Peptides against a protein of PDB entry 4Z5W. Designs and how they scored, part 224

Target 1, 305 residues: chain A of PDB entry 4Z5W
Amino acid sequence: IPDVFLELNKLWYFSAQSNLFNGEMPRSLSNSRSISLLSLRNNTLSGQIYLNCSAMTNLTSLDLASNSFSGSIPSNLPNCLRLKTINFAKIKFIAQIPESFKNFQSLTSLSFSNSSIQNISSALEILQHCQNLKTLVLTLNFQKEELPSVPSLQFKNLKVLIIASCQLRGTVPQWLSNSPSLQLLDLSWNQLSGTIPPWLGSLNSLFYLDLSNNTFIGEIPHSLTSLQSLVSKENAVEEPSPDFPFFKKKNTNAGGLQYNQPSSFPPMIDLSYNSLNGSIWPEFGDLRQLHVLNLKNNNLSGNIP

## One batch from the design tools (peptide; made by RFdiffusion4, then SolubleMPNN)

Design b2_p29_2_s4 (from b2_p29_2, 15 letters changed)
Fold by OpenDDE base, seed 1:
Structure b2_p29_2_s4 (fold): chain B 305 residues (1-305), chain A 29 residues (1-29)
Amino acid sequence: as target 1 above (305 residues)
Amino acid sequence: AFVPNNTEDSDTTFLTTVPPSVEVEIPLN
């Protein structure tokens, strides 16, 4: 990418996604006062990520995902006072989330999916201070770590939490009960154990629940048959989507489904591939908005209702 | 790269913000 962005003093939106751009991010781009939306996703850009937050005062969205950037996560990003959305997916940082992110009050949507992030405890302890954080994607990080269950963790405004495919140990964390606005929870493909907690059914906005491919035991909590968002349409709060798309990754070479908005996900309960026992509750029939109920590969018994 | 060692029959389906590319090594543990 040529270093000519100083001349582009009115450039508000720059998208160069899915090109063949290589080398470092131009210094003039890292100092642009006009840019609000910057997307360089799916290139071969390299070097350290540097943004002059004192210059980039209009920056609201940053998508650098699927690039060959190296080094640490830029600790100065919280100084970008308007920066709301960050997509750093598939950037191999091999790092912890910077402590400075405690001050990241503008942050609404963060993805580190497949970014070699370490220390989930520190990550969650830091990110809970982001009062405006609505979307958090941490899929394909943390190697065999324990999902912290510390009740003091609080993500009050969290709408979307995705921590899939991390091989996390532990239980469904009680601190999620402090997230009453949670709409989407994906904890699939971990090593989570214990019972599925009944308080999940109290999350009135939860329309997408994926707990599949874990080691959960016991009965399906009857409270899941009372998920208000799945009983009635009236509670589907369409909130502004993050500026990055979601993908449903499948193991098969079948192309992953793209979802531009979390609201575009089919309403789903997936509890498949666990060790759940007991009966299927007939009251799952009350979930009139439910599109997908997946209970396969469990120890369930009795009649299919 | 942490996908549980699921048997071939498991629908390895989870949410990410990484587009499916031919090179997305599903972490087969």
Scores: peptide ipSAE 0.358, ipTM 0.720, DockQ to the pose 0.428; fails the geometry check
Fold by OpenDDE base, seed 4:
Structure b2_p29_2_s4 (fold): chain B 305 residues (1-305), chain A 29 residues (1-29)
Amino acid sequence: as target 1 above (305 residues)
Amino acid sequence: AFVPNNTEDSDTTFLTTVPPSVEVEIPLN
């Protein structure tokens, strides 16, 4: 990418995603006062990520995903006072989340999916201070760590939490009950154990629940049949629209489904590939907005309602 | 609008790795 962005004093949006750009991010780009939306996703950019937050006063969205960047997560990003959305997916940081992110009040949407992030306990302890954080994607990190159950963790404004495919141990953490605005929860493809907690059914905005491919035991909580978002249409899901798309990877060679907004996900309960027992509750029939109920590969018994 | 972008190389920020096994869609009528 040429180092000419100082001349582009009116450049508000720069998208160079899905190209073959290599080398370092140009210094003029890292110092752009005009850029609000920066997407360099799916390139071969390398070196350390550096942004001059004192210069980049208009930066609101940053997508650097799927690049060959190296080094540390930029600890100065909280100084980008308008920065709301960050996509750092598939950047191999091999790092912890910086302590400075405790001060990241502008942050609304964060993805570190498949970014070799370590120490989930520290990550969640830091990120809980991000009062405006609505979307958090941490899939394919924290390999074989324990999902912290510390009740003091609080994500008050969290709407989307995705921590899939981490081989995480532990239980469904009770601190999630402190997130009453949660709309989408994916904890699939972990090693989570214990029972599915009944308080999940109290998350009145929860329309997408994926707990599949874990080691959950016991009965399906009856409270899941009373999820208000799945009973009635009236809960207008305030759309946290992160400036980055979501992808449902189908394991079949059929291309991944792209979802531009969390609201575009079909209303779903996936509890498949666990060790759940007992019956399927007939009251799942009350979930008039539910599109997908997946209970396969469990130890369920009785009648199918 | 469901835009199936069949781009194989789409950087999955969200992996629900759904295994290819038979989804029994139980249509709750």
Scores: peptide ipSAE 0.242, ipTM 0.640, DockQ to the pose 0.078; fails the geometry check
Fold by OpenDDE base, seed 2:
Structure b2_p29_2_s4 (fold): chain B 305 residues (1-305), chain A 29 residues (1-29)
Amino acid sequence: as target 1 above (305 residues)
Amino acid sequence: AFVPNNTEDSDTTFLTTVPPSVEVEIPLN
């Protein structure tokens, strides 16, 4: 990318995604006073990620996903006082979340999906201080770590939590009950154990639940038949989506379905590939908004209602 | 990245923000 952004003092949106750009990010771009939205996703850009937050006073969205950047996560990003959305997916950092992210009050949406992030306990302890954090994607990190169950963890404004395919150990953590606005939870493709907690059915905004491919035991909590978002349409709050799309990926397929907004996901309960027992509750018939109920590959018995 | 090739679970999916090699935008009406 040429170093010509100094003269582009009215440039608000720069999208150069899905090209063949190589080399470093231009210094004039890292100092742009006008840019609000920057997407360089799916290129071959390299070097260190550096942003002059004192100059980039209008930056609200940053998508650098699927590039060949190296080095540390930029610890100065919290100084970008308007920065709301960050997609750093598929950048190989091999790092922990910086301690400075405790001060990241503008942050609303963060993805580190497949970014070689380490220490989930430190990551969650830091990110709980981001009071405006609504979307958190940590898929394909923290390999074989334990999902912390520390009751002091609080994500009060969390709407979307995705921590899939990490081989995480532990149980469904009680601290998630402190997130009453949670709409989407994906903890699939882990090694989570214990019972599915009944308090999940008290999350009145939860319309998408994926606990598939774990080691859960016991009965399906009857409280899941009373999820208010799946009983009635009234709770479909169109909240501000992150400026980055989501992808539903099959493990075997190179293809994926794109979802531009969390609200575009079909209402779903996926409990497949566990060790759940007991009956299917007939009261699942009350979930009139439910599009997908997946209970396959469990130890369930009795009649199908 | 070692995605475990559990061949038996070919239909199981998870969510990510990593674009696939082939993006299929299905307009969900």
Scores: peptide ipSAE 0.346, ipTM 0.733, DockQ to the pose 0.263
Fold by OpenDDE base, seed 5:
Structure b2_p29_2_s4 (fold): chain B 305 residues (1-305), chain A 29 residues (1-29)
Amino acid sequence: as target 1 above (305 residues)
Amino acid sequence: AFVPNNTEDSDTTFLTTVPPSVEVEIPLN
């Protein structure tokens, strides 16, 4: 990418995603006062990520995902006072979340999916201070770590939490009960154990629940038959989605489904590939908005209602 | 209790913000 952005003093949006750009990010781009949305996703950009936050006063969205950047996560990003959305997916940092992210009050949406992030306990302890954080994607990190169950963790405004395919140990953390606005939870493809907690059914906005491919035991909580978002058509106020799409990855099919908004996900309960026992509750028939109920590969018994 | 081993070969379906690599299965003709 040429170093010509000094002359582009009115540039508000720069999207150069899915190209073959190589080398470092231009210094003039890292100092742009005008740019609000920057997307360089899916290129071969390299070097250290550097943004001059004192200059980049209009930056609201940053997508650098799927590049060959090296080095540390930029600790100065919280100084970008208007920065709301960050996509750093598939950048191999081999790092922890910077402590400076405790001060990241503008942050609303963060993805580190498949970014070689380490120390989930530190990451969650830091990110809980981001009071405006609504979307958090941490899939394919923290390999074989323990999902912290510390009751003091609090994500009050969290709507989307995705921590899939981390081989995480532990239980469904009780601190998630402090997230009453949670709409989407994916903890699939971990090594989570224990029972599915009944308080999940109290999350009235929860329309998408994936706990598949874990080691959960016991009965399906009857409270899941009372998930308000699945009983009634609440007018799901189209909430501002993150500036990055979601993908449903399948191992066998190259064709992952793209979802531009969390509201575009089919209402789903997936508890498949666990060790759950007992009966299927007939009251699942009350979930009139439910599109997908997946209970396959469990130890369930009795009659199918 | 048959704990289904998370065999690497199982059909993994999970959410991410990384687009699936189009593994172009080049059909071996």
Scores: peptide ipSAE 0.349, ipTM 0.715, DockQ to the pose 0.319

Design b2_p29_3_s1 (from b2_p29_3, 15 letters changed)
Fold by OpenDDE base, seed 2:
Structure b2_p29_3_s1 (fold): chain B 305 residues (1-305), chain A 29 residues (1-29)
Amino acid sequence: as target 1 above (305 residues)
Amino acid sequence: DKKMQELIEKAGREALSSVTFPPSGFITT
């Protein structure tokens, strides 16, 4: 990319995604005073990520995903006082979340999906201080770590939590009950154990629950049959979505389905591929908004209601 | 219940074709 952005003093949106750009990010772009939305996703850009946050006073969204950037996560990003959305998916940092992210009050949406992030305990301890954090995607990181159950962890405004395919150990953590606005929870493809906690049914905004491909035991909590978001339509708050799309692969060899908003996901309960026992509750019939109920590959017994 | 059967069949059809990978903020090539 040529270093010509000094003259572009009215540039509000720059999208150069899905090209063949290589080398470093232009210094004039890293110093742009006008830019609000920057997307360089799906290129071959390299070097260390640097942003002059004192100059980039209008930056609200940053998408650098699927590039060949290296080094540490930029610790100065919290100084970008208007920066809300960050997509760093598929950047191989091999790093921990910077301690400076405790001060990242503008942050609303963060993705580190498949970015070789380490130390989930430190990451969650830091990110709980982001008071405006609504969307957190940490899929394909923290390999074989333990999901922390520290009761002091608090994500008050969390709407979307995705920590899948990490081979995480532990149980469904009680600190998630401190997130009453949670709409989407995906903890699939881990090594989580214990019982599914009944308090999950008290999350009145929860319309998408994926606990599939774990080692959960015991009965399905009856409280899941009373999830208010799945009983009535009234709670579909169109909240501002992150400026990055979500992808769900149906097959390892298939292209991912793109979803631009969390609200575009079908209402779902997936508890498949566990060791759950007991009966299927007939009261799942009361979940009028539920599109997908997947209970496959468990130890369930009795009649299908 | 007929509705429960439809939900299970729908999930079964999606599961037969799909290793359900989680929603992710990355471009799947």
Scores: peptide ipSAE 0.020, ipTM 0.570, DockQ to the pose 0.183; fails the geometry check
Fold by OpenDDE base, seed 4:
Structure b2_p29_3_s1 (fold): chain B 305 residues (1-305), chain A 29 residues (1-29)
Amino acid sequence: as target 1 above (305 residues)
Amino acid sequence: DKKMQELIEKAGREALSSVTFPPSGFITT
């Protein structure tokens, strides 16, 4: 990418995604006072990510995903006082979340999917201080770590949490009960154990639950049949304005399905590929907004209602 | 500006697009 952005003093949107750009991000781009939206996703950009947050006062969205950047996560990003949206998916940092992110009050949406992030305990302890954080994606990180169950963790405004395919150990964390606005939860493809907690059915905004491909035991909580978002459309919460689309891979070799909004996810309960027992509750029939109920590959018994 | 907000939301909605969910077996009906 040429170093010509100093002359582009009216440029507020720059999208150069899905090209063949290589080398470092131009210094003039890292110092742009005008840019609000920067997307360089799916290139071969390299070097250290550096943004001059004192210059980039209009920066609101940053998408650098699927590049060959190296080094540390930029600890100065919280100084970009208008920066809401960060996509660092598929950048191999081999790092922890910077402590400075405790001060990241502008942050609404963060993705580190498949970014070789380490220490989930530290990451969640830091990110809980981001009071405006609504969307958090940490999929394909923290390999074989333990999902912290510390009840003091608080994500009060969290609407979307995705921590899939981490081989995480532990249980469904009690601190999620402190997120009453949670609409989408994906903890699939981990090594989570224990029972599915009944308080999950008290998350009145929860329309998408994926706990599939874990080691959960016991019965399906009857409280899941009373998820208000799935009973009535009137309780269809204000569309999560997640700043971000989600890819769901159908297969390891398949292109991910792009979901542009969490609201574009089908209302779903997926508990498949666990060790759940007992019956299917007839009251799942009350979930009139439910599009997908996936209970396959469990130890369920009795009659199908 | 409403248009800028829509574009921030769109750009945000383009940024998490790179988030690969594992293949949880969505039975697409």
Scores: peptide ipSAE 0.031, ipTM 0.660, DockQ to the pose 0.060; fails the geometry check
Fold by OpenDDE base, seed 3:
Structure b2_p29_3_s1 (fold): chain B 305 residues (1-305), chain A 29 residues (1-29)
Amino acid sequence: as target 1 above (305 residues)
Amino acid sequence: DKKMQELIEKAGREALSSVTFPPSGFITT
């Protein structure tokens, strides 16, 4: 990408995604005072990520995903006082989240999907201080770590939490009960164990629950049959709208399904591929908004209602 | 009931079509 952005004093939106751009991010772009939305996703950009936050006073959205950037996560990003959304998916940092992110009050949506992030305990301890954090995607990180269960962790405004495919150990963490606005929880493809906690059914905004491909035991909590968001449409919950898409990898031969908004996800309970026992509750019939109930490959017994 | 069977069958068809080679779940790119 040519270093010509100093002349583009009115550039508000720059999208150069899905091209063949290589080399470093232009210094003029890293110093742009006018840019609000920057997307360089799906290129071959390299080097360290550097943003001059003192110059980039209008920056609200940053998408650098699927590039060949290296080095540490830029610790100065919290100084970008208007920066709300960050997509760093598929950037191989091999790093921990910077301690400076405790001060990232503008942050609303963060993705590190498949970014070789390490130390989930430190990551969650840091990110809990982001008071405006609504969307957190950490899929394909923290390989074989333990999901912390520290009850003091608080994500008060969290709406979307996705920590799939990490081979995480532990249980469904009690600290998630401190997130009453949670709409989407994906903890699929881990090594989580224990029982599914009944308090999950108290998350009145929860319309998408994926706990599939874990090692959960015991009965399905009856409280899941009373999830208010799945009983009635009337809860017009303000939907999180991150400036980055979500992808559900379906069949290996098909491109992953792209979801631009969390609202576009089908209302779902997926508990498949666990060791759950007991009956299927007939009261799942009361979940009028439920589109997908996947209980496949468990130890369930009795009649299908 | 019939509704529950339809939900399970739908999930089963979506799961059969979703031989999601790990990793599954949501990924941002």
Scores: peptide ipSAE 0.028, ipTM 0.650, DockQ to the pose 0.282; fails the geometry check
Fold by OpenDDE base, seed 5:
Structure b2_p29_3_s1 (fold): chain B 305 residues (1-305), chain A 29 residues (1-29)
Amino acid sequence: as target 1 above (305 residues)
Amino acid sequence: DKKMQELIEKAGREALSSVTFPPSGFITT
């Protein structure tokens, strides 16, 4: 990418995603006063990520995902006072989340999926201070760590939480009950154990639950048959809309399905590939908005309702 | 990379992510 952005003093949107750009990010771009939306996703850009937040006063969205950037996560990003959305997916940092992110009050959507992030305890302890955080994607990090269950953790405005494919140990954390606006929870493909907690059925906005491919035991909580978002459409919930797409891969040999927003996800309960026992509750028939109920590969018994 | 690829292959093929795929390559590599 040429270093010509000093001449582009009216440029508010720059999208150069899915090209063949290589080398470093231009210094004129990292000092742009006019840019609000920056997407360089899916290129071969390299070097350290640097943004001059004192200059980039209009920056609201940053997508640098799927590049060859190296080094640390930029600790100065909280100084970009209007920065709401960050996509750093598939950038191999091999790092912890910076402590400075405790001050990241503008942050609404964050993705580090497949970014070699370490120390989930520190990450969640830091990110709970981001009071405007609505979407958090941490898939394919924290390999074999323990999911913190500390009751003091609070994500008050969280709508989307995805921490899949981390081989995490522990239980479904009680601190998630402090997130009453939660719409989507994916904790699939971990080593989580214990019972599925009944308080999950009190999350009135929860329309997508994936706990598949874990080691959960006991009965399916009857309270899941009363999930209000799946009973009735009357609660117009404000849908989360991060400035980055979601991908779901159903098979190794299949392409990933792209979803531009969480509202495009089918309403789903997936508890498959666990060690759950007991019966399927007939009251799942009351979930008139539910599109997918997946209970396969468990120890369930009795009649199928 | 290879160890991470093996982990991706072993754990989490159906999980949601924001991993961007090349237009021609929807492979979570």
Scores: peptide ipSAE 0.018, ipTM 0.528, DockQ to the pose 0.044

